Peptides against a protein of PDB entry 5HDT. Designs and how they scored, part 128

Target 1, 163 residues: chain A of PDB entry 5HDT
Amino acid sequence: MVVKTFMDMDQDSEEEKELYLNLALHLASDFFLKHPDKDVRLLVACCLADIFRIYAPEAPYTSPDKLKDIFMFITRQLKGLEDTKSPQFNRYFYLLENIAWVKSYNICFELEDSNEIFTQLYRTLFSVINNGHNQKVHMHMVDLMSSIICEGDTVSQELLDTV
Target 2, 163 residues: chain A of PDB entry 5HDT as posed
Amino acid sequence: MVVKTFMDMDQDSEEEKELYLNLALHLASDFFLKHPDKDVRLLVACCLADIFRIYAPEAPHTSPDKLKDIFMFITRQLKGLEDTKSPQFNRYFYLLENIAWVKSYNICFELEDSNEIFTQLYRTLFSVINNGHNQKVHMHMVDLMSSIICEGDTVSQELLDTV

## One batch from the design tools (peptide; made by RFdiffusion4, then SolubleMPNN)

Design b2_p25_3_s3 (from b2_p25_3, 14 letters changed)
Fold by OpenDDE base, seed 5:
Structure b2_p25_3_s3 (fold): chain B 163 residues (1-163), chain A 25 residues (1-25)
Amino acid sequence: as target 1 above (163 residues)
Amino acid sequence: MMRKMSEEEKKEYKKRREEQLKKLE
């Protein structure tokens, strides 16, 4: 299973990172990003998060357009955090915690459409945040958003209006 | 810029990974 392969991989396993590089690239294809099954898309998002984890501080994806597609895709999956009673909530939490630890979205500062990506992220997070979330969920959401603001030094008016 | 996980975070990740692997079985 592809998900298990990257989940088990250490961020310092250089030989394995090279061995599975093509698999990482294949996972970001439209076939997976536009998969009709919602649960499959969630697994794909978690696997992509693990890919960012093990290849940090760099990413194996060299195309700016592909990176934009990936982060817009991940942002859409984060909507699943809204229902804390969902059977898939723990997997949505895995996604959130991973990207917060790695600061995965911070690679988007290299993209021309970074403002669009961050705006959509903030809108999504604020739409799903509720009092039913435990402290760890809130912490990761805040850490994710604050890290972007801190690294950006300046915030666009559109982003300020979103916050 | 993205960052590698700290040793403390890696320990927490290992726990989370085991939980996810159980669900994938």
Scores: peptide ipSAE 0.524, ipTM 0.894, DockQ to the pose 0.624
Fold by OpenDDE base, seed 1:
Structure b2_p25_3_s3 (fold): chain B 163 residues (1-163), chain A 25 residues (1-25)
Amino acid sequence: as target 1 above (163 residues)
Amino acid sequence: MMRKMSEEEKKEYKKRREEQLKKLE
């Protein structure tokens, strides 16, 4: 399974990273991003997070439009963090923890539509965050948002209104 | 800028990875 392939891959395995580069590109296709099954979309999001983990500090995706699509897609999946009782919650946590560690969203500063992406991320996180989440969830959410604020040189008024 | 995981984070990831693998099997 493709998801396991990237989950098992070490960030320092240079030969494997080169070998599976085309597979990483394939996983970001519209076919997977627009898959009709919600559980499949979550798996795709986790796999994309692992791809960012493995190839950090650079992403294998060269298209700004593709990167925008990916992060808007991941942001939509993060809404699943709201239901802490869901059988899929641990997988949503996996997604959050991964992107927080890697600071995956910080690559969006290179994109023209970075403010749109960050605004949607903040709105989503504040929408789902609550006192029912444990300390680790809160920590990762705070780390993710703080990293973006600290690295950003300019912030749109819309994002400022959200924060 | 994105970053590679630290050695300590890799240890934590290993634990999380094992949890996910159990669910995928």
Scores: peptide ipSAE 0.537, ipTM 0.900, DockQ to the pose 0.604
Fold by OpenDDE base, seed 3:
Structure b2_p25_3_s3 (fold): chain B 163 residues (1-163), chain A 25 residues (1-25)
Amino acid sequence: as target 1 above (163 residues)
Amino acid sequence: MMRKMSEEEKKEYKKRREEQLKKLE
Protein backbone atom coordinates (compact mmCIF):
# COMPACT_ATOMS: atom_id res chain seq x y z
CA MET B 1 0.00 0.00 0.00
CA VAL B 2 1.29 3.43 -1.01
CA VAL B 3 0.20 4.98 2.30
CA LYS B 4 2.42 2.57 4.22
CA THR B 5 5.42 3.43 2.05
CA PHE B 6 5.48 7.05 3.15
CA MET B 7 4.52 6.26 6.75
CA ASP B 8 7.60 4.06 7.04
CA MET B 9 9.95 6.50 5.33
CA ASP B 10 12.49 8.40 7.42
CA GLN B 11 12.88 12.14 6.93
CA ASP B 12 16.67 11.76 6.81
CA SER B 13 16.79 9.12 4.07
CA GLU B 14 17.75 11.17 1.02
CA GLU B 15 17.99 8.15 -1.26
CA GLU B 16 14.44 7.01 -0.51
CA LYS B 17 13.11 10.55 -0.83
CA GLU B 18 14.51 10.76 -4.33
CA LEU B 19 13.30 7.28 -5.22
CA TYR B 20 9.67 7.93 -4.28
CA LEU B 21 9.47 11.54 -5.46
CA ASN B 22 7.34 10.68 -8.48
CA LEU B 23 5.02 8.62 -6.30
CA ALA B 24 4.57 11.63 -4.01
CA LEU B 25 3.63 13.75 -7.00
CA HIS B 26 1.18 11.11 -8.19
CA LEU B 27 -0.62 11.04 -4.84
CA ALA B 28 -1.55 14.70 -5.24
CA SER B 29 -3.42 14.01 -8.48
CA ASP B 30 -7.13 14.73 -8.84
CA PHE B 31 -7.76 11.00 -8.87
CA PHE B 32 -6.86 10.85 -5.18
CA LEU B 33 -7.92 14.33 -4.06
CA LYS B 34 -11.38 13.84 -5.54
CA HIS B 35 -11.75 10.17 -4.71
CA PRO B 36 -15.42 9.30 -4.03
CA ASP B 37 -14.64 7.28 -0.88
CA LYS B 38 -14.24 9.49 2.20
CA ASP B 39 -12.11 6.89 3.98
CA VAL B 40 -9.73 6.82 1.03
CA ARG B 41 -9.56 10.62 1.05
CA LEU B 42 -8.61 10.55 4.73
CA LEU B 43 -5.81 8.08 4.00
CA VAL B 44 -4.65 10.28 1.14
CA ALA B 45 -4.58 13.28 3.47
CA CYS B 46 -2.50 11.38 6.01
CA CYS B 47 -0.13 10.28 3.27
CA LEU B 48 0.23 13.85 2.04
CA ALA B 49 0.98 14.93 5.60
CA ASP B 50 3.71 12.29 5.72
CA ILE B 51 5.11 13.56 2.44
CA PHE B 52 5.39 17.04 3.93
CA ARG B 53 7.00 15.49 7.02
CA ILE B 54 9.57 13.61 4.95
CA TYR B 55 10.53 16.41 2.59
CA ALA B 56 10.41 19.25 5.15
CA PRO B 57 11.43 22.02 5.15
CA GLU B 58 10.78 21.80 1.39
CA ALA B 59 7.92 20.19 -0.49
CA PRO B 60 8.13 18.15 -3.68
CA TYR B 61 5.18 20.04 -5.14
CA THR B 62 6.36 23.00 -7.20
CA SER B 63 2.99 24.14 -8.55
CA PRO B 64 1.33 26.83 -6.41
CA ASP B 65 -2.07 25.71 -7.66
CA LYS B 66 -1.36 22.13 -6.65
CA LEU B 67 -0.20 23.20 -3.19
CA LYS B 68 -3.39 25.22 -2.75
CA ASP B 69 -5.49 22.23 -3.79
CA ILE B 70 -3.64 19.98 -1.36
CA PHE B 71 -4.09 22.23 1.67
CA MET B 72 -7.71 23.00 0.88
CA PHE B 73 -8.16 19.24 0.61
CA ILE B 74 -6.43 18.59 3.95
CA THR B 75 -8.53 21.33 5.57
CA ARG B 76 -11.72 19.61 4.43
CA GLN B 77 -10.55 16.35 6.00
CA LEU B 78 -9.93 18.06 9.35
CA LYS B 79 -13.71 18.45 9.72
CA GLY B 80 -13.69 14.81 10.79
CA LEU B 81 -12.12 15.82 14.11
CA GLU B 82 -15.53 16.94 15.35
CA ASP B 83 -16.75 13.49 16.39
CA THR B 84 -14.37 12.13 19.02
CA LYS B 85 -16.28 8.84 19.10
CA SER B 86 -15.85 8.13 15.40
CA PRO B 87 -14.00 4.93 14.48
CA GLN B 88 -11.77 7.08 12.28
CA PHE B 89 -10.95 9.66 14.95
CA ASN B 90 -7.47 8.31 15.61
CA ARG B 91 -6.65 8.69 11.94
CA TYR B 92 -7.92 12.26 11.99
CA PHE B 93 -5.73 12.80 15.04
CA TYR B 94 -2.77 11.37 13.13
CA LEU B 95 -3.37 13.98 10.46
CA LEU B 96 -3.67 16.84 12.96
CA GLU B 97 -0.64 15.85 15.01
CA ASN B 98 1.55 15.42 11.94
CA ILE B 99 0.75 18.77 10.33
CA ALA B 100 1.09 20.52 13.70
CA TRP B 101 4.55 19.05 14.34
CA VAL B 102 5.81 19.80 10.85
CA LYS B 103 4.06 23.17 10.56
CA SER B 104 3.02 22.05 7.10
CA TYR B 105 0.62 24.93 6.48
CA ASN B 106 3.46 27.42 6.88
CA ILE B 107 4.59 26.64 3.35
CA CYS B 108 1.39 28.37 2.21
CA PHE B 109 2.93 31.77 3.00
CA GLU B 110 4.63 31.43 -0.37
CA LEU B 111 1.24 31.26 -2.10
CA GLU B 112 -0.77 34.24 -3.30
CA ASP B 113 -3.94 32.65 -1.91
CA SER B 114 -2.47 32.06 1.56
CA ASN B 115 -5.15 34.15 3.28
CA GLU B 116 -7.88 32.03 1.75
CA ILE B 117 -6.18 28.84 2.88
CA PHE B 118 -5.56 30.08 6.42
CA THR B 119 -9.09 31.46 6.71
CA GLN B 120 -10.57 28.11 5.78
CA LEU B 121 -8.24 26.34 8.20
CA TYR B 122 -9.18 28.59 11.13
CA ARG B 123 -12.89 28.38 10.36
CA THR B 124 -12.66 24.61 10.18
CA LEU B 125 -10.70 24.21 13.42
CA PHE B 126 -12.98 26.50 15.41
CA SER B 127 -15.96 24.72 13.91
CA VAL B 128 -14.86 21.29 15.10
CA ILE B 129 -13.15 22.14 18.40
CA ASN B 130 -15.24 21.11 21.41
CA ASN B 131 -15.01 20.14 25.07
CA GLY B 132 -14.86 16.46 24.15
CA HIS B 133 -11.36 16.86 22.76
CA ASN B 134 -8.53 15.94 25.10
CA GLN B 135 -5.63 18.23 25.96
CA LYS B 136 -3.39 16.88 23.20
CA VAL B 137 -5.93 17.63 20.48
CA HIS B 138 -6.39 21.16 21.83
CA MET B 139 -2.64 21.64 22.05
CA HIS B 140 -2.06 20.65 18.44
CA MET B 141 -4.90 22.84 17.20
CA VAL B 142 -3.54 25.83 19.13
CA ASP B 143 0.03 25.15 18.01
CA LEU B 144 -1.07 24.91 14.40
CA MET B 145 -2.91 28.23 14.48
CA SER B 146 -0.34 30.03 16.64
CA SER B 147 2.52 29.10 14.33
CA ILE B 148 0.73 30.74 11.43
CA ILE B 149 -0.01 33.89 13.43
CA CYS B 150 3.57 34.18 14.71
CA GLU B 151 5.13 33.71 11.29
CA GLY B 152 2.46 35.67 9.47
CA ASP B 153 3.84 38.91 8.18
CA THR B 154 1.41 38.19 5.37
CA VAL B 155 -1.54 37.29 7.60
CA SER B 156 -4.29 39.84 7.08
CA GLN B 157 -6.17 41.62 9.82
CA GLU B 158 -9.33 40.19 8.31
CA LEU B 159 -8.12 36.71 9.13
CA LEU B 160 -7.32 37.74 12.70
CA ASP B 161 -10.78 39.25 13.09
CA THR B 162 -12.33 35.99 11.91
CA VAL B 163 -10.65 34.04 14.69
CA MET A 1 8.56 27.53 7.05
CA MET A 2 8.06 23.82 7.65
CA ARG A 3 10.46 21.90 9.86
CA LYS A 4 11.71 18.40 10.41
CA MET A 5 10.45 16.61 13.50
CA SER A 6 12.68 16.44 16.56
CA GLU A 7 13.90 13.15 17.98
CA GLU A 8 11.23 13.29 20.68
CA GLU A 9 8.53 13.89 18.10
CA LYS A 10 9.88 11.03 15.99
CA LYS A 11 9.45 8.68 18.94
CA GLU A 12 5.83 9.72 19.35
CA TYR A 13 5.28 9.43 15.62
CA LYS A 14 6.60 5.87 15.67
CA LYS A 15 4.00 4.91 18.24
CA ARG A 16 1.23 6.56 16.24
CA ARG A 17 2.45 4.94 13.04
CA GLU A 18 2.29 1.46 14.54
CA GLU A 19 -1.25 2.13 15.67
CA GLN A 20 -2.28 3.24 12.19
CA LEU A 21 -0.58 0.31 10.46
CA LYS A 22 -2.55 -2.18 12.52
CA LYS A 23 -5.80 -0.50 11.51
CA LEU A 24 -4.83 -0.65 7.84
CA GLU A 25 -4.61 -4.46 8.01
Scores: peptide ipSAE 0.547, ipTM 0.902, DockQ to the pose 0.591
Fold by OpenDDE base, seed 2:
Structure b2_p25_3_s3 (fold): chain B 163 residues (1-163), chain A 25 residues (1-25)
Amino acid sequence: as target 1 above (163 residues)
Amino acid sequence: MMRKMSEEEKKEYKKRREEQLKKLE
């Protein structure tokens, strides 16, 4: 199972990282990003998060367009955090916690469309955040957004006002 | 810039991983 493979992989295992590089690239294909099953897309998102975790600080994806597609895809999945009673909520939390720890979105500063990506991320997070979320969820959301704001000298005030 | 998880974060991740693996079984 591809998802389990990357979940179990250590970020310090250089041999495994090289071995599964092609698999990581394959997982970001349109077949998976545009999969019709919502649960499959969530699993794909979690696996992509793990790939960023493993290969940090450098992502294995070299195409700017592919990176944009990936993060727009992950952003869409984060909408699932809205329903805290969902049976899949813990998996959505896994996704959030992972990308917050790794600061995965910060690689988007290298992309020309970074503002679009961050705008969608902020809109999504603020659309789902509510008082029903526990402190840990709030903390990760804040950490995720704060890291981008702090690092992003290119993040315009207009972007902040739009959110 | 992305970063590697700290050792403490790795410990927390292992806990989360175990939870997710149960759901995948």
Scores: peptide ipSAE 0.546, ipTM 0.901, DockQ to the pose 0.598

Design b2_p25_3_s4 (from b2_p25_3, 13 letters changed)
Fold by OpenDDE base, seed 5:
Structure b2_p25_3_s4 (fold): chain B 163 residues (1-163), chain A 25 residues (1-25)
Amino acid sequence: as target 1 above (163 residues)
Amino acid sequence: MMRKMTEEEKKELKKWREEQLKLLE
């Protein structure tokens, strides 16, 4: 399974990173991003987060359009954080913690549509945050949003209105 | 820019990874 391969990989395993590069590229295809099963899409998102972790500080995806698709896809999955009692919540937490620590969204600053991506991220996070979330969840959400603000030279008015 | 995880972060994430790997078996 593709997900198991990348979850078990260390970011310093250069030989393995090269070996599974094509697999990483294949995971970002429309077949996986538009998969009809919600649970499959969550696993795909977690695997994509691991790919960013493993290949950081660079991503193996060279297409700006593909990167936009990936982060819009991941943002949609983060909606699942709203239900803390869901059996899948731990996987949503894994997704959040990974992308927050790696600062995965920060590569979006290189994209023309970065403001759209960040706006959708902020709207999603504010829509799902609630008092049922523990301190770690809140911390990762805040760290993710503040990291983007701190790294950006300027913030669009639309993003300011969202915050 | 993205960053590599620290050793402490890797250790913490590894706990979750091990749990997820078992769920996928």
Scores: peptide ipSAE 0.339, ipTM 0.842, DockQ to the pose 0.558
Fold by OpenDDE base, seed 3:
Structure b2_p25_3_s4 (fold): chain B 163 residues (1-163), chain A 25 residues (1-25)
Amino acid sequence: as target 1 above (163 residues)
Amino acid sequence: MMRKMTEEEKKELKKWREEQLKLLE
């Protein structure tokens, strides 16, 4: 499976980064982003998070439209954090922890639709956050949102109204 | 801007990766 390749890859292996660049690009195709199986989509999201981790602070995706699609896709997957008792929760946690530590969403500041992406992220996180989440989940959610506010310096009124 | 993970963060994340890789087999 394609997701295994990037989960096992080290961020300091430059040769592997270049070797699997095309694979990273293929993973962001509509075939994977619009896969009919939601469990497959979650695995794709985790793999995409790993790709951002591996290539940070750069990203192998140069198309603004593709980057928007990816982060809107990841945001949709984060809805699965709501049910802490689901069998897939550990994978949702992996996704959250990864993107929070890497600050993956911060690359969206280069996109013209950054406000839309951040607004959807905040709406999603506040929609799923609940008292059943442990301290680590809460911490990563807060860190993810705070990092965006800190780097952006300003927040749109729409985003403020969402919070 | 995105950042590279620290060694401590990578170590923690590796625990989850190992579990996920087993589940995919």
Scores: peptide ipSAE 0.317, ipTM 0.839, DockQ to the pose 0.565
Fold by OpenDDE base, seed 1:
Structure b2_p25_3_s4 (fold): chain B 163 residues (1-163), chain A 25 residues (1-25)
Amino acid sequence: as target 1 above (163 residues)
Amino acid sequence: MMRKMTEEEKKELKKWREEQLKLLE
């Protein structure tokens, strides 16, 4: 299974990273991003987060359009953090913790549509954050948003409206 | 800019990763 491959891979395994580079590119295809099964899409998101973790500080995706699609896709999955009692919550937490630690969204500063991506991220996070979340969830959400604010030189009006 | 995880972060992630891998089997 592709998801297991990247989840178990170490970021310092250079030979393995080269071996599975094409697999990483394949996972970001529209076939997976638009998969009809919600649980499959969550697994894809977690695997994409692992790919960013493994290849950090670089990403194997060179297309700006593809990167935009990926992060808009991941943002949509983060809505699942709202239901803390869901059987899938631990996977949503895994997704959040991973992208927060790696600062995966920070590569979006290289994209023309970065403001759109960040705006959607902030709206999504504020829509799901609540007192039912434990301290770790809150910490990662705040860390994720703060990192983007600190690194950003310019902020759109839409993003300012969400802050 | 993205960053590589520290060894401590990798240890914490491994806990979750192992749980998720079991769920996928």
Scores: peptide ipSAE 0.348, ipTM 0.847, DockQ to the pose 0.582
Fold by OpenDDE base, seed 2:
Structure b2_p25_3_s4 (fold): chain B 163 residues (1-163), chain A 25 residues (1-25)
Amino acid sequence: as target 1 above (163 residues)
Amino acid sequence: MMRKMTEEEKKELKKWREEQLKLLE
């Protein structure tokens, strides 16, 4: 299983990273990003987060359009954080914690449509944040957003209107 | 820029990962 392979992989295993590079590229295909099953899409998102973790600070994806698709896809999955009682919440937490620690979204500064991606991320996070989330969830959400603001130095008017 | 996780972060993430891997088996 592709998802299990990348979950088990360590970021310092250079030989394994080379071995599974093509598999990482294949996972970002439209087949997976547009999969009709919501649970499959969540697993794909977790696997993509692991890929960013493993290959950090450089992503194996070289296409700007593909990177945009991936992060818009991940952003849509983060909506699942809203229901803290969901059986899948732990997987959503895994996704959040991973991308927050790795600062995966920071690669989007290389993209022309970075403002669109960040605006959608902030809108999504603020829509799901609630008092039912524990301290760690809040911490990761804040860290994720703060890191982007700090590295970007400034925010667009659209982003300010979103917040 | 993205960052590599620290050993402590990897350890914490591994706890959740192990649970998820069991669910995939």
Scores: peptide ipSAE 0.355, ipTM 0.847, DockQ to the pose 0.552

Design b2_p25_4_s1 (from b2_p25_4, 12 letters changed)
Fold by OpenDDE base, seed 1:
Structure b2_p25_4_s1 (fold): chain B 163 residues (1-163), chain A 25 residues (1-25)
Amino acid sequence: as target 1 above (163 residues)
Amino acid sequence: MFRALSKKEQEEYKKLAKKYYPYFD
């Protein structure tokens, strides 16, 4: 499965990164971001999360609009964390832990619409944070939010105060 | 700023990823 391919890929595997570059670009197409199957969208989100990890510090997506679409897309998938009984819950858990660990949302500070992205992220996280999650889920949510607040400093704090 | 993982962080991520392997077929 493509998800495991990116999951296993190292950041210093230059030849492999070049080989899968076109696939990475294809996965960010509207076809996949707007795919009608929510399970497919989740798998795509997991791939995109690892793509940000692998190609760090520079994502292969050169368009700011595309980056915005991707992070808004990933944010929408995080709503799936609300159903702890779902067979897909652990995949949502992976998505959360990945983006918290990699701090991929920090890419958004260079985007014009960063405030919109972070606003939606905070609203989404707070909508699910008290839905009977275990300590680990809470920890990752806190780590994710804290990293953005620390990087954004006064800007991110002001945004948080308004949500 | 966004940065690449250090070598130590890369090794730690491998452990992280392996925890979730059973949930992806």
Scores: peptide ipSAE 0.701, ipTM 0.964, DockQ to the pose 0.814
Fold by OpenDDE base, seed 5:
Structure b2_p25_4_s1 (fold): chain B 163 residues (1-163), chain A 25 residues (1-25)
Amino acid sequence: as target 1 above (163 residues)
Amino acid sequence: MFRALSKKEQEEYKKLAKKYYPYFD
């Protein structure tokens, strides 16, 4: 599975990073971001999360519009955390823990539409945060939100009050 | 600012990822 390839890849694996660069770019295409299968979209989101990790600090996606699309896409996938009994829940859990650990949403601070992205992220997290999740899930959600707030000399209190 | 993980953080992430391997078959 492609997701495991990226999960196992190190940041200093220059040969592998070059080898899989075209695949990384292809995974961000509209074909995958707008794929009709929910499970495929989840796997794509997991791959994209690891791509941000291994290519850090420079994502291979050079278009600000593409980056916005990707993070809005990842945010939409996080809604899947609402069903703790789903067979795919642990994959959603991985996505959450990955982006919380890597702090990939910090890339969004360089985007003009960062407030829109963060607003949607907060609304999504708050919509699912009290759906019977265990303490670890709650911890990752808090870590994700706090990492953005800590970077957020740019995150206003007004924005936080609107979510 | 977005940054690369340190060597220590990378090793910790490997442990994190391995925990989820069984769910990606």
Scores: peptide ipSAE 0.706, ipTM 0.964, DockQ to the pose 0.819; fails the geometry check
Fold by OpenDDE base, seed 4:
Structure b2_p25_4_s1 (fold): chain B 163 residues (1-163), chain A 25 residues (1-25)
Amino acid sequence: as target 1 above (163 residues)
Amino acid sequence: MFRALSKKEQEEYKKLAKKYYPYFD
């Protein structure tokens, strides 16, 4: 799977990063971001999460609008965490742990619409948090949110009060 | 605000990712 290719790729693998750059760009196309199959979208989100990891600190996406679209897309996929009994749950778990550990949403601080992105992220996370989640899932959710709060000079107090 | 992972962090991530390999066949 393409997802495993990116999972296994190192940040220092310059030749591989160059080789898969075009694929990384294609995965962020509307074709994939708006793909009708939710399982495909999940796999795409996982790939994108790893792409941010691999190409850190500079994402290969040059358009701020594209970056916004990607993170809004990833945020929407996190809704899948609500069903702990889903056969795809562990893939959603990977997505969550990845973005929490890598802190990829910190890229958004350089975007003009960062507050919108973070607002949607917080709302999504709080909407899916439930007692059915194990301790690790809760930990990653908290870690993800806290990382943004800790780094957020641009995160408005109003946002924090609203959440 | 966003940074590359250190060598140590990269190795830690590899361990993290491998836990999920069974779910991506």
Scores: peptide ipSAE 0.705, ipTM 0.965, DockQ to the pose 0.805; fails the geometry check
Fold by OpenDDE base, seed 3:
Structure b2_p25_4_s1 (fold): chain B 163 residues (1-163), chain A 25 residues (1-25)
Amino acid sequence: as target 1 above (163 residues)
Amino acid sequence: MFRALSKKEQEEYKKLAKKYYPYFD
């Protein structure tokens, strides 16, 4: 899978990063972001998460609108964490652990619509969190939210109260 | 601020990623 290609790629592999740059851009196209197959969308989200890791601190997506679309897309995929018995749950778990570890949502602080993105993220996480999740899933969810709160003077108490 | 992972963090992430390899085929 293309997913494994990006999973195995290192940040310091400049030649490889250049080789797969066009693929990274293609994966963020509307064709994939709006793909009708939810399993394909999940795989795309995992790729995009690793792309943010690989190309950090500069994402290859230069358009603020595209970055917003991508993070809103990733946020929507996190809804799949709700069903712990789903055959795809472990892939959703990877997505969660990836973005929590990499802290890729911190890219959004540079976007004018950061509050909208963070609001949707918080709402989604609180919507899907349940007693069926193991401690590690809970930890990653907390880590993800805490990293944004700690970094953000832009995350207001008002925003937190509305979640 | 968004930053690149350190070498140690990258090595730890490799282990993290390999843990999930069986679920991507």
Scores: peptide ipSAE 0.701, ipTM 0.964, DockQ to the pose 0.839; fails the geometry check

Design b2_p25_4_s2 (from b2_p25_4, 12 letters changed)
Fold by OpenDDE base, seed 5:
Structure b2_p25_4_s2 (fold): chain B 163 residues (1-163), chain A 25 residues (1-25)
Amino acid sequence: as target 1 above (163 residues)
Amino acid sequence: MFERMSEEEQKKYKEKAKEYYPFFD
């Protein structure tokens, strides 16, 4: 499974990073981002999360529009965290933990539409957060939001007030 | 702003990621 390939890959694995670069680019195509299968979209999101990890600090996606599409896509997948009893919950858990640890959303500060992305992220997180989540899930959600706020001297107070 | 993970952080992450392997068959 491609997901495990990226999960096992080190950021210093230059040979593997080169080998899977084209796949990384292909996974960000509309074919996958707009795939009709919800489970496929989740797997794609997990791959993209690890791609940001292993290629840090330079994502292989050079287009600002593409980066926006990717983060909006990942944000939409986080809606799956709402149902803790879902068979796919642990995959959503992985996605959350990854983006919290990697701080990949911090790439968005370089995008013109960063406010839109962060607003959507916060709204999504607050919509799915509930007391049914364990402490680790809550911790990752807080870490994710806090990292953006801490890095965001550029994050306006207006944005914070809207969430 | 977006930085490369340290070698230690990367190692810790990979160890944690192994816990999720059974969910990606």
Scores: peptide ipSAE 0.679, ipTM 0.959, DockQ to the pose 0.843
Fold by OpenDDE base, seed 3:
Structure b2_p25_4_s2 (fold): chain B 163 residues (1-163), chain A 25 residues (1-25)
Amino acid sequence: as target 1 above (163 residues)
Amino acid sequence: MFERMSEEEQKKYKEKAKEYYPFFD
């Protein structure tokens, strides 16, 4: 799978990063972001998460609108965390762990619509958080939200009260 | 701020990611 290609890629692998740059850009196209198969969308989200990791701190996506679309897309995939018994749960788990560790959502602070993105993220996380999740899942969710709150100048208490 | 992982952090992440390989076939 393409997802494993990006999972195995190092941030210092300049030749590989150049080789797969066009693929990274293609994966963010509407064809994949709006793909009718939810399993394909999940795999795409995992790839995008690793793309943010390996190209950090500069994402290959230069358009603010495209970045917004990507993070809104990733946020929508996180809804899959609600069913711990799903055959795809471990893939959702990977997505969560990646974005929590990489802190890729911090890119959104540079976007005009950062509040919308963070609002949707918080609402989604609080929607899927339940007692069926193990400690690691809970920790990643907390880490993800805390990193944004701690570094954010746009996240307010009012926003947190509305989610 | 969004930053690069250190070399050590990147190595640790790659090792952790391998635990998920069986779920991506």
Scores: peptide ipSAE 0.677, ipTM 0.959, DockQ to the pose 0.849; fails the geometry check
Fold by OpenDDE base, seed 2:
Structure b2_p25_4_s2 (fold): chain B 163 residues (1-163), chain A 25 residues (1-25)
Amino acid sequence: as target 1 above (163 residues)
Amino acid sequence: MFERMSEEEQKKYKEKAKEYYPFFD
């Protein structure tokens, strides 16, 4: 599966990175971002998460609008963390752990609409966080939010108060 | 702002990622 291809890829795998660059770009197309199948969107999100990891610090997506679309897309997928009993929960768990470790949302600080992206992220995380989640899930959520707060001078207190 | 992971961090991540392999067919 394509997800495993990117999961296994290293950031130093220059030959593979070159080989799969077009696929990485294709996965960010509207066809996939707006795909009607929820499971497909989750898999795409996982791929995109690893693509940010592999190509760091330079994402292959050069358009600010495309980057915004991608992170808004990933944010929407995180809603799937709400149902801990879902068969797909572990995939959502992977997505969360990836973005927490990679800190890919830090790319958004270079975007004009960064506040909108972070607002949606915080709202989404707080909407799904519950006592049913294990300690690791909570840890990753906290790590993700803390990283953004610590990195961003542009993240105003007003923004944090409105989430 | 967005930084490349060190090789050590990358290695650690891949080890953790393998724990999720069973969930991806």
Scores: peptide ipSAE 0.679, ipTM 0.959, DockQ to the pose 0.828
Fold by OpenDDE base, seed 4:
Structure b2_p25_4_s2 (fold): chain B 163 residues (1-163), chain A 25 residues (1-25)
Amino acid sequence: as target 1 above (163 residues)
Amino acid sequence: MFERMSEEEQKKYKEKAKEYYPFFD
């Protein structure tokens, strides 16, 4: 399974990273980002999260527009965190945990539309936060938001105004 | 089936945290 392939891969696996580079690029295509099945989109998001992890500090995606599309896509998937009783919740949790630990959204600081991406992320996170979330979910949400605030300069003020 | 990251993997992430962040030297 493609999801397991990237999940089990680490940053030191240079041969595997080279082998699956084209697959990583293909997963960011509109076919997958706009896939009609929400479960497929979730798996794609998790793969993309792992791709950012294993290829860090350099994402394999060279197009700023593509990077924006990817992170806007991932942000939309995080809406699934709202329902803690969903059968797919653990996968949404994995997505959150991964992007929080990897701090993959920090790549967006290199993008012209970083403010739009971060604003949408914060709005999404605050929209899904509820009392049903356990301590780990809250921790990852805080870590994700704090990392962006701490790294940002002008971005932080706009984010604070949005919250 | 998909399985979320283990506790051991989380520790690995902590240990190599600086290597994962694109703007860290």
Scores: peptide ipSAE 0.153, ipTM 0.696, DockQ to the pose 0.066

